# Peptides against a protein of PDB entry 3ESW: the designs that were tried, part 264

Target 1, 322 residues: chain A of PDB entry 3ESW
Amino acid sequence: NNIDFDSIAKMLLIKYKDFILSKFKKAAPVENIRFQNLVHTNQFAQGVLGQSQHLCTVYDNPSWHSIVLETLDLDLIYKNVDKEFAKDGHAEGENIYTDYLVKELLRYFKQDFFKWCNKPDCNHCGQNTSENMTPLGSQGPNGEESKFNCGTVEIYKCNRCGNITRFPRYNDPIKLLETRKGRCGEWCNLFTLILKSFGLDVRYVWNREDHVWCEYFSNFLNRWVHVDSCEQSFDQPYIYSINWNKKMSYCIAFGKDGVVDVSKRYILQNELPRDQIKEEDLKFLCQFITKRLRYSLNDDEIYQLACRDEQEQIELIRGKTQ

## One batch from the design tools (peptide; made by RFdiffusion4, then SolubleMPNN)

Design b2_p29_5_s4 (from b2_p29_5, 13 letters changed)
Fold by OpenDDE base, seed 5:
Structure b2_p29_5_s4 (fold): chain B 322 residues (1-322), chain A 29 residues (1-29)
Amino acid sequence: as target 1 above (322 residues)
Amino acid sequence: LTPVEKLEEFVKKNPKEAVEYFLKLLEKE
C-alpha cells in the first residue's frame, strides 16, 4: 500500500493553516485575564508591553519616511549599492540587492551621516573639545528639548571655559536627523527609521543589559539578519557574547508584526539569570502582543507571518545545537 | 517565493518529511 504522502501532506497543510489561523483569532477571556494579571504583577512584562506600544508602531509613519528620504544622500547610497550589485548580485538574484542596500546604509550611516557621542563638544569652545568635558549629572528637559520627546538631559561642564553644555537624549528620530549624534539608543532609533523608510521589514532589538540594535528580514537569506548601526555590523549576532564577552539575560525584538524573544540568537555564552519573568509567561506575553498586532491582517497575511515565525523558531533551536 | 510558497514547495518535494514534521508539531501543541 503506497501511502500517498503527497495527498496526506496537502491535507496536513490545509489543517495546519486552519490551526494557525485559529491561534490568531480574538483572544479568549482566559487569555485576556492572564495577560492583564501578568502586566499588573510583573514589572518586566509591563516594561515589554510599554516598549511594544511604542516600538512596534512609531516607525510606521509615512511623513517620517519622506523626511528621511529627503535628508539622506540617496544618489550616493544607490550609486554604491549599484556598484556592489554589479559585481556579484546578478549571480545571486535580485533579492540580494536589498542586502547590499542595508550594508551600504550601515556604511553611510556610520561613516558619513551619524556620530558617536560619548561626551559632547563644548558649545562655547567648538569642535574636538569633548576631552575637556566633565559630567555633572542628568536632569529633565527644558521647554525646547521637551518638544522632541526628550526624557533625560546629560549635563557637562567644560574644564577649559567653565560653560555648561547640555546633551539631550532625544527619542524623536526626526530631531536626530538634525543633531546627527548620540549613543546606542539614538543610533538604533534613527537607523531603525531609516531602514523602515526604504520599505524594509525591521525589528528593534532591546537588550536588558543596556544595548540595542536592529534586525532586518532578508528576502535573499530568508531569515532575520542582525544589524547593528553602531558597529556597522551585518549578520554578526555573536559579536556581543563572543567578541565583547558581554553577559546578557534578555534580547527582545519589537516589530510591526510581532514581539519575539530573540535571546537564543545573541546569548551564546555568559548567560545571566533569566529571573525577571517565568519563561512560560514571557512566551505567552510575546505571543499575546503579536496576536494583537496582527488583528487587522487577513488570513493569508497571518499564515505567511506564522510560517516565517516558525522558520525563525526552527533556526533558533538549531543554532543552539551547533 | 513567499514563506508559504516555500513551505508548499518543500511539502511537494519532501512529502514524507513534511508529514513527519507536521505530526511532530501537532504533538507538541
Scores: peptide ipSAE 0.029, ipTM 0.643, DockQ to the pose 0.722
Fold by OpenDDE base, seed 4:
Structure b2_p29_5_s4 (fold): chain B 322 residues (1-322), chain A 29 residues (1-29)
Amino acid sequence: as target 1 above (322 residues)
Amino acid sequence: LTPVEKLEEFVKKNPKEAVEYFLKLLEKE
C-alpha cells in the first residue's frame, strides 16, 4: 500500500497550522494568573514586562518616521547603497538591497551623523573640549530637558573655564536627531527608530550587562540579523562574547510582534549565572507577552510570524547565526 | 515567498520529509 505522503503531508500542514494558531488564542485564566503572579513576584519579569510596554510599540510612530526621513541625507545614503549594490553585481529588485541599506545606515550613522559621548564638550569652550570635563554627578531634568523624556542629566564642570555643562540622557529619539550624541542607549534608541523609518522589521535588544543593540529581519537571509550602531556591526553577534570577552547573562529582544530571549545568539562564552528567573518562567513570560502583541493580527499574519519564530528557535538551538 | 508559502512549497516538494518533520514537532510538544 503506497503511503500517499502527499495527502498526509497536506493534512499535517493543515493540522499544524490549526495547532499553531491555537497557541495564539486568548490566554487561559490559568495562564493569566501565572503571568500576573510572575510579574508581581519576580523583579526580572517585571523589568521585561516594563520594557516591552515601551520598546515593542514606541518606534511604530509614522510621524517620527517622517521626521527621521526628512532629517537624514537620503540622497547620500541611497547613492552609497546603490554604489555598493552595483559593485557586488546584484540586479535591481533583489531582497539583498535591504541588507546593503542597513549596512550603509550603520556607516552613515556612525561616521556622518551621530557622535559617541563619553563626556560632553564644554558648552562654553566649544568642540573637542570633553577632555577638560570633570563629572560632578547626576541630577533630574530641568523644565526644558523634561520635555524630551529625560530621566537623568549628567553634570560636568569644565576644568578650563569653570562652567557647568549638562548632558541630558534623552530618551526621546526625535531630540536625539538634534543632539546627535550619546552612549549605547541613545545610539540604539535613535538607530532603532531610523531602521523602523525605512519600513524595516526591527527589534531592540537589551542586555542585562549594560549594552543594547538592534536586530533587523533580513528578507534576503530570512533571519534576524544582529545590528549594532555603536560598532557599525552587521551580522556579528559574536562581537560581545568573543571580541570583547564580555560576560553576559541575558539578551532580550523587543519588537512590535514579540519578545524573545536571544541570549543564545550572543552569549557564546563567559556566560554569567542566569539566576534572575527560572528558564521556564522566562520562556513563558516572553511567549505570553508575544501572544498579547499578536492579538490584533489575522490568522495568516500569526502563522507567518509563528513560522519565523520557529525558524529562529531552531537557529538559536543550532548556533547557526554565523 | 512568505514563511507559509515556503513551508507549503517544502511540503509539496518533500512530502515524506515533511511528514517526518511534523511528527518530530508533535513529539516535542
Scores: peptide ipSAE 0.030, ipTM 0.649, DockQ to the pose 0.701
Fold by OpenDDE base, seed 3:
Structure b2_p29_5_s4 (fold): chain B 322 residues (1-322), chain A 29 residues (1-29)
Amino acid sequence: as target 1 above (322 residues)
Amino acid sequence: LTPVEKLEEFVKKNPKEAVEYFLKLLEKE
């Protein structure tokens, strides 16, 4: 086929550059009106906005980064990273070191640091007593629990001693450094902060069907990489749709530089109806929030991020991680 | 490589997919 796709692609890239930069200019009055109407009339849009106001900025806290780095066994972590890097990383260049770091952090977090808590142990009977715990329901936080951004406390009764054990669902990731236990929410929350504390570019991925995970931007792979701390999983976006046969409708990534619909990366089969918002309105919403998050950036930073976004969109359309 | 150069390299390596992508973008405008 005599079509010079290379020349056409280059020409389109040049034209698209000017167009991308034009999109990141200050929002027109009509865009602001559309945004306000969307978030006031669509509950899903309001939810995405509310999440973006927290998740896009909460992890960019230098004081929290210091506390994390002081709490982790950095000597063990770097010893293991250096050991794995010395085996085969030298051939791949310096940028692969961060991939080894993230893989070790996944190992360290799951095996050495954090625990899954389906049911708490009995506070009176001690360790390995969760089998004796009966759920009684959930309630609001007490005065002490409220200090650590706790919205809900699960209540359990011990069948052995009859005592009540509280399992507060803390949203303060610094408190999670102390408690070292939780479910997917607590795991992802603290692990997102851990990755950010190493200076990595990280997004929090929310799935509407009650799961959460991370994405890390690998400079070596030059793309966003799936990271699930609960599964000790690196670059396995297929695990939910294929391995778990999970049905999903929406996956939204929240980062400091943008909000992105990443559903195409993770929803490979068993797609649920996407009926919560019009596709055009969701695209507009994510772009509008992303534009707002970038208002303080210079044109070069905006352009670099926009090029990264376009590379991701090409990847997502192709449906193959390169 | 800058993110731009990386995208340019991607476009060079995947010219057909890049054209298909950009055409889809233009159709949505």
Scores: peptide ipSAE 0.028, ipTM 0.646, DockQ to the pose 0.510; fails the geometry check
Fold by OpenDDE base, seed 1:
Structure b2_p29_5_s4 (fold): chain B 322 residues (1-322), chain A 29 residues (1-29)
Amino acid sequence: as target 1 above (322 residues)
Amino acid sequence: LTPVEKLEEFVKKNPKEAVEYFLKLLEKE
């Protein structure tokens, strides 16, 4: 009996599609109970949920996208993208243009647009005076600073003139378009919004060990690509574990369509104990939040995203991000 | 090609390998 592998493969594809779609149906009562118990009993789970409620949706603001596009030098950006695309891009197809765009946005953001601020300059003494600044601690925002989602203000005293300089840690990315300075948090926050403003699929990656970066879904590479605005880095997920020899425990990616544990992409050595939550519970939590984010999507969209998720999981297991 | 289209194309081109792949997926669940 010649096994009709074509017929069997088609039947398996149908069953597989149905099975995948079944996972994204409305949560069963038991799943809701498990979720509620997890977020009420585990602080790390509560933190991931809290971050997802902000990071998964905040960047999907059309008004912000317009403000970003009006603020950036689009003529310079596209001129540079077109120049790089003209060298090699015609052979690789149109999808590679977006990779060139992201690379130029990394260059533009770091070199032309935004500034690293470890210590502020003295407001009285002027530029290049940060070496004279002594930290006095942190305090809450004043009435003006509070308008721009500021939770903390770092206070510095100038050793030269004795005046106080405030460094507000703004979380409003629109305010960051004005201030154009910060640390990894401000860099990643604004850069995530910038990428989103170009209509890109972007995730915000939170590392428990005080760093943050982005991932961009490259249609050319057909995968999630590491993007760090601070480092002007594209597709270099190894930089933290290998180049920095950084010890890490968790990397969680937050996007509009899902929450994913991406630790395996970035934690290549020097892994810290993953003791904040059970691995099964973290997997469940990310899947549950992802399921909620996809409730309004149709079956085709759900299936496409689920196929991307599976491809990513295979990539993460194989350790072949390159 | 979308991931779905790629999968459908793979199934069409590689029916035996597709069966083996899907069986392995279904056994893990």
Scores: peptide ipSAE 0.031, ipTM 0.629, DockQ to the pose 0.730

Design b2_p29_6_s1 (from b2_p29_6, 13 letters changed)
Fold by OpenDDE base, seed 2:
Structure b2_p29_6_s1 (fold): chain B 322 residues (1-322), chain A 29 residues (1-29)
Amino acid sequence: as target 1 above (322 residues)
Amino acid sequence: SEIDKLLEELGKLIKLYGIEKVKKILEEL
């Protein structure tokens, strides 16, 4: 019997596609019950769900993308990208251009656009007066600050003039285009929006141990790439564990198409106890949220994303980003 | 079913080698 291997291979691929698509169908009643019980009984699960409800969708705003593109010096950015691409990029194909773009956006954002704010300058004394500022604590937003999704305002007193300066911690990234200052939260928030405004596949990575960064999907590298706007870092996932010797327990990536535990990419040493949730429950939670985010996608989109997910899982297991 | 077993094995191969490599293997078959 001439085994038509080609026919068998095609049949297997079709059946595999159907099998993958079947996994992304509406959750079974048992899965819904498990999900509800998990988010109601586990605080970490509730936190991941709460973050997903915001971070997975907030940056998919065309109006915000337009405002970003109108605010950035696109002529400077593209001039620099074109200059760097002209040196080395032509040999590696057009897909590398986006990597050059992200690298320039990192440079532009850190060097030309946004500022780190450990302490604010005194509103009365002017620039370069942060050394004179004493923290008095934090309070709720005033009526003006509350318009820009502000949860907390840090209060500082100037040791020189005695005046109070407010540092509102805005969560509205459009307000951050105006203020152009913050800490890791503001940096990552606005930079995630900036990357999204260029039509890139971007995830927001939350680390439980008080840091946040981005990942962008490089078509050239065919993988998720670490991007930290605070550090002007591209493809350096090791910086936290190795360079900073940071202890970490969880890194969770939030994107429009899914929620992924990316801890294995970033936690290379000094792993803290992962005691906030059972590993099986975290895996279930991320998969369940991811399924929900994909419910409106067509079969081809679901299948392509599932292939990408499987590639990422292989990468994370093999530690290939070293 | 026999198909379910084949799918399970295919899934293991994809996890081991990646989807693109498994596609190539299946195309070479």
Scores: peptide ipSAE 0.023, ipTM 0.534, DockQ to the pose 0.234; fails the geometry check
Fold by OpenDDE base, seed 4:
Structure b2_p29_6_s1 (fold): chain B 322 residues (1-322), chain A 29 residues (1-29)
Amino acid sequence: as target 1 above (322 residues)
Amino acid sequence: SEIDKLLEELGKLIKLYGIEKVKKILEEL
């Protein structure tokens, strides 16, 4: 009996698709109970949930995308992208163009658009006066600052003129298009929105040890790519653990389609104790939130995303970027 | 079931080789 291997292969693929799709069905009552218990009893889980409720959806705002695209020097950006793309001898229409775009956006953002703010300049003395600024502490936002999702305001006194300068820590990325300054939080927030405004698949990566960055899904590389706007870094996930010798415990990626523990991509050495949650519970939490984010997607979308998830999990296990 | 065993083996292959490679192998069969 000639085993019809083609028929078996097709059947296996169909059954596999069905099996994958079955995992994304509505959570069973037992899973809901487990989830509720976890987020009510574990502070880290509650934090991940809270972040997911914001970070997974906030950047999917078409009005914000329009404002971003109207604010950026698109002519300069595309000119530079086209120049570098042509220089490397790529043909028009290659998926690699988006990688060049992200690299130029990193360059443009760091060099031309946004400023790092350790201390603000004195509002009275003008530019390059941050050296004269003494921190007085932090306070709540005023009525104007509160309009732009400001949680805290750092207060500085100018040693030269004695005036007070406020550095509001805005969480509204549209306000950041105006202010064009901040630290890792503001950088990552606005840069995440910028990437999203170009129609890219982007995740916000939160590190428990006070850093944040992005991941971009490269269609050319067929994987999630590390992107740090502060560092102008593309595909250098090792920079924190190796170059900075940073100690880290958790890196969690937040995107519209899922929440993923990406710690294995970034924590290559000097791992801190992962004592905030059980590994099984974190895995469950991320999967549970991811399922919820995908409930409105069709079977084909779910399947494609599940394929990406599996590829990523394989990558993270192997410690090799494909 | 026999199908469950096959799915388990397929899952092992996917973990070893990646889904796209396994798909390609299965498509080339």
Scores: peptide ipSAE 0.025, ipTM 0.552, DockQ to the pose 0.197; fails the geometry check
Fold by OpenDDE base, seed 5:
Structure b2_p29_6_s1 (fold): chain B 322 residues (1-322), chain A 29 residues (1-29)
Amino acid sequence: as target 1 above (322 residues)
Amino acid sequence: SEIDKLLEELGKLIKLYGIEKVKKILEEL
């Protein structure tokens, strides 16, 4: 009896699809109670929820995408991408073009567009005067700075002229297109918007130990790829744990379609205690938020995203065994 | 975990059908 493996496979696929779709149905009352209790009793959970409410949706703004595309030198970017793609890209398939685009955007952003700001230049003395700047502390935004979602302003005094220079920490990425300077927060914020403006699947990765970066979903590699705009880094998740010897406890990725604990991708050594939340509660929290983000999606979209999620989980498990 | 169960089931499928068939099934998924 020739076992019709194709028929069995099709039946398994149907049952699996139905099973997956069942997980994304409306949350049971017990799950809602668990979620509410968790975010009310656990500060870390409340923080993850608060970040998800902003980071998962803020970058899905068509008006912002237009402003970004009008601001960037698209002719230069695409010229460079086309040049690199013409060398090897045709042999690897069209999907690799997007990887070249992300690599060029990393180059362009770091080399041509944005600036790292340890200390600001003196507003009076001009360029290359940051060495003369002494920090006086931080304060709240003024009325003008408040228009651009500014949480804090760092205050510096020039040792040469004695004048005060303000370094507002803007959270408005459109303002960052003008200022073109910042630290990891400003870099990651604007770069996340830039990648989104090209129609890419992007997640914002928050590390509890005061760093942030992106992940891009590569259709060529068929996985989430580490992207750090500060480092001009593509597919180097090891740089923090290995190269920097950084100690870390949590890395959480925030995207339009989900919230995922990606700690396993980045925390390869020197793991700090994961004592902020129970592992089962963190898993539940991320799944619950992800489910909520997908409520408006159709069954096929839910299924495709769930397949991608399972592939990522398999990758994250295998990476610990290598 | 559900993932562990899935991996266990995948492991059973790999043992039954071979890794290439399971890959193809997973790619068609």
Scores: peptide ipSAE 0.020, ipTM 0.507, DockQ to the pose 0.114
Fold by OpenDDE base, seed 1:
Structure b2_p29_6_s1 (fold): chain B 322 residues (1-322), chain A 29 residues (1-29)
Amino acid sequence: as target 1 above (322 residues)
Amino acid sequence: SEIDKLLEELGKLIKLYGIEKVKKILEEL
């Protein structure tokens, strides 16, 4: 009997799909108990959960996307994308075009749109007066600042005129479209929203050692790509560990479709102790949150995302960007 | 079952080479 290898291969693929889908079924009672106990007993786990409840969903706001697209110079952006795309002579179509779009958005955001703010300028003395500013500390927001999800206001005194200047640390990304200044937090927050507003798959990456950046899923490269708006960096995950010689312990990516420990992508040397949670518990936590985020998806969407997850895990284990 | 063993081996291959490469290999059989 000629073994129909094609039929066997198809059957194996179907069974594999079913097996993968079975992992994304509703959590068993024992998994729920483990999750609740972990979040209740481990502060790091509680922090990851809290971040996921915000970062995984906050940027999926159609009203915000519209405001972003109305605020950006889209004509300039697309003109520059078209120019660079044409210059490279690519025939690969729409998938590679998106990589050029992200690169232009990085350029536009850093060069034309947003400003780094170590210290604010003096409100009285005007532009280029930040050198005269002395920090006095931080305080809570006033009534106006509180409207824009402001948790902290940095207070500065001008050494020249003696006046006080407030630097609110706004967490409302729509307010950041107006203020157009901040540090890594404000940069990453607004830039994440900008990328999402173009319909891209984006994750917010939190590093425990006080930095934040993005990842974008490139359909052309068929992988997650490092994106840092502060650095105008595309696909340079090594910059922190190698270029900055930064010591790091955890990098966690937060997206609409999952939470992933991406530490292996970014922590290439000078690893700090990973003592905040057991590795098995962190893996469980990320998988459990990811599973919850996917509960409303259909079987095909779940399977496609699971295939993407598997490819990413292979990449992270091999320590090679493919 | 023999099928479960084959799925386990398939899972190992997928972990080593990725799902798209394994699909292509299976389609070429």
Scores: peptide ipSAE 0.026, ipTM 0.615, DockQ to the pose 0.246; fails the geometry check

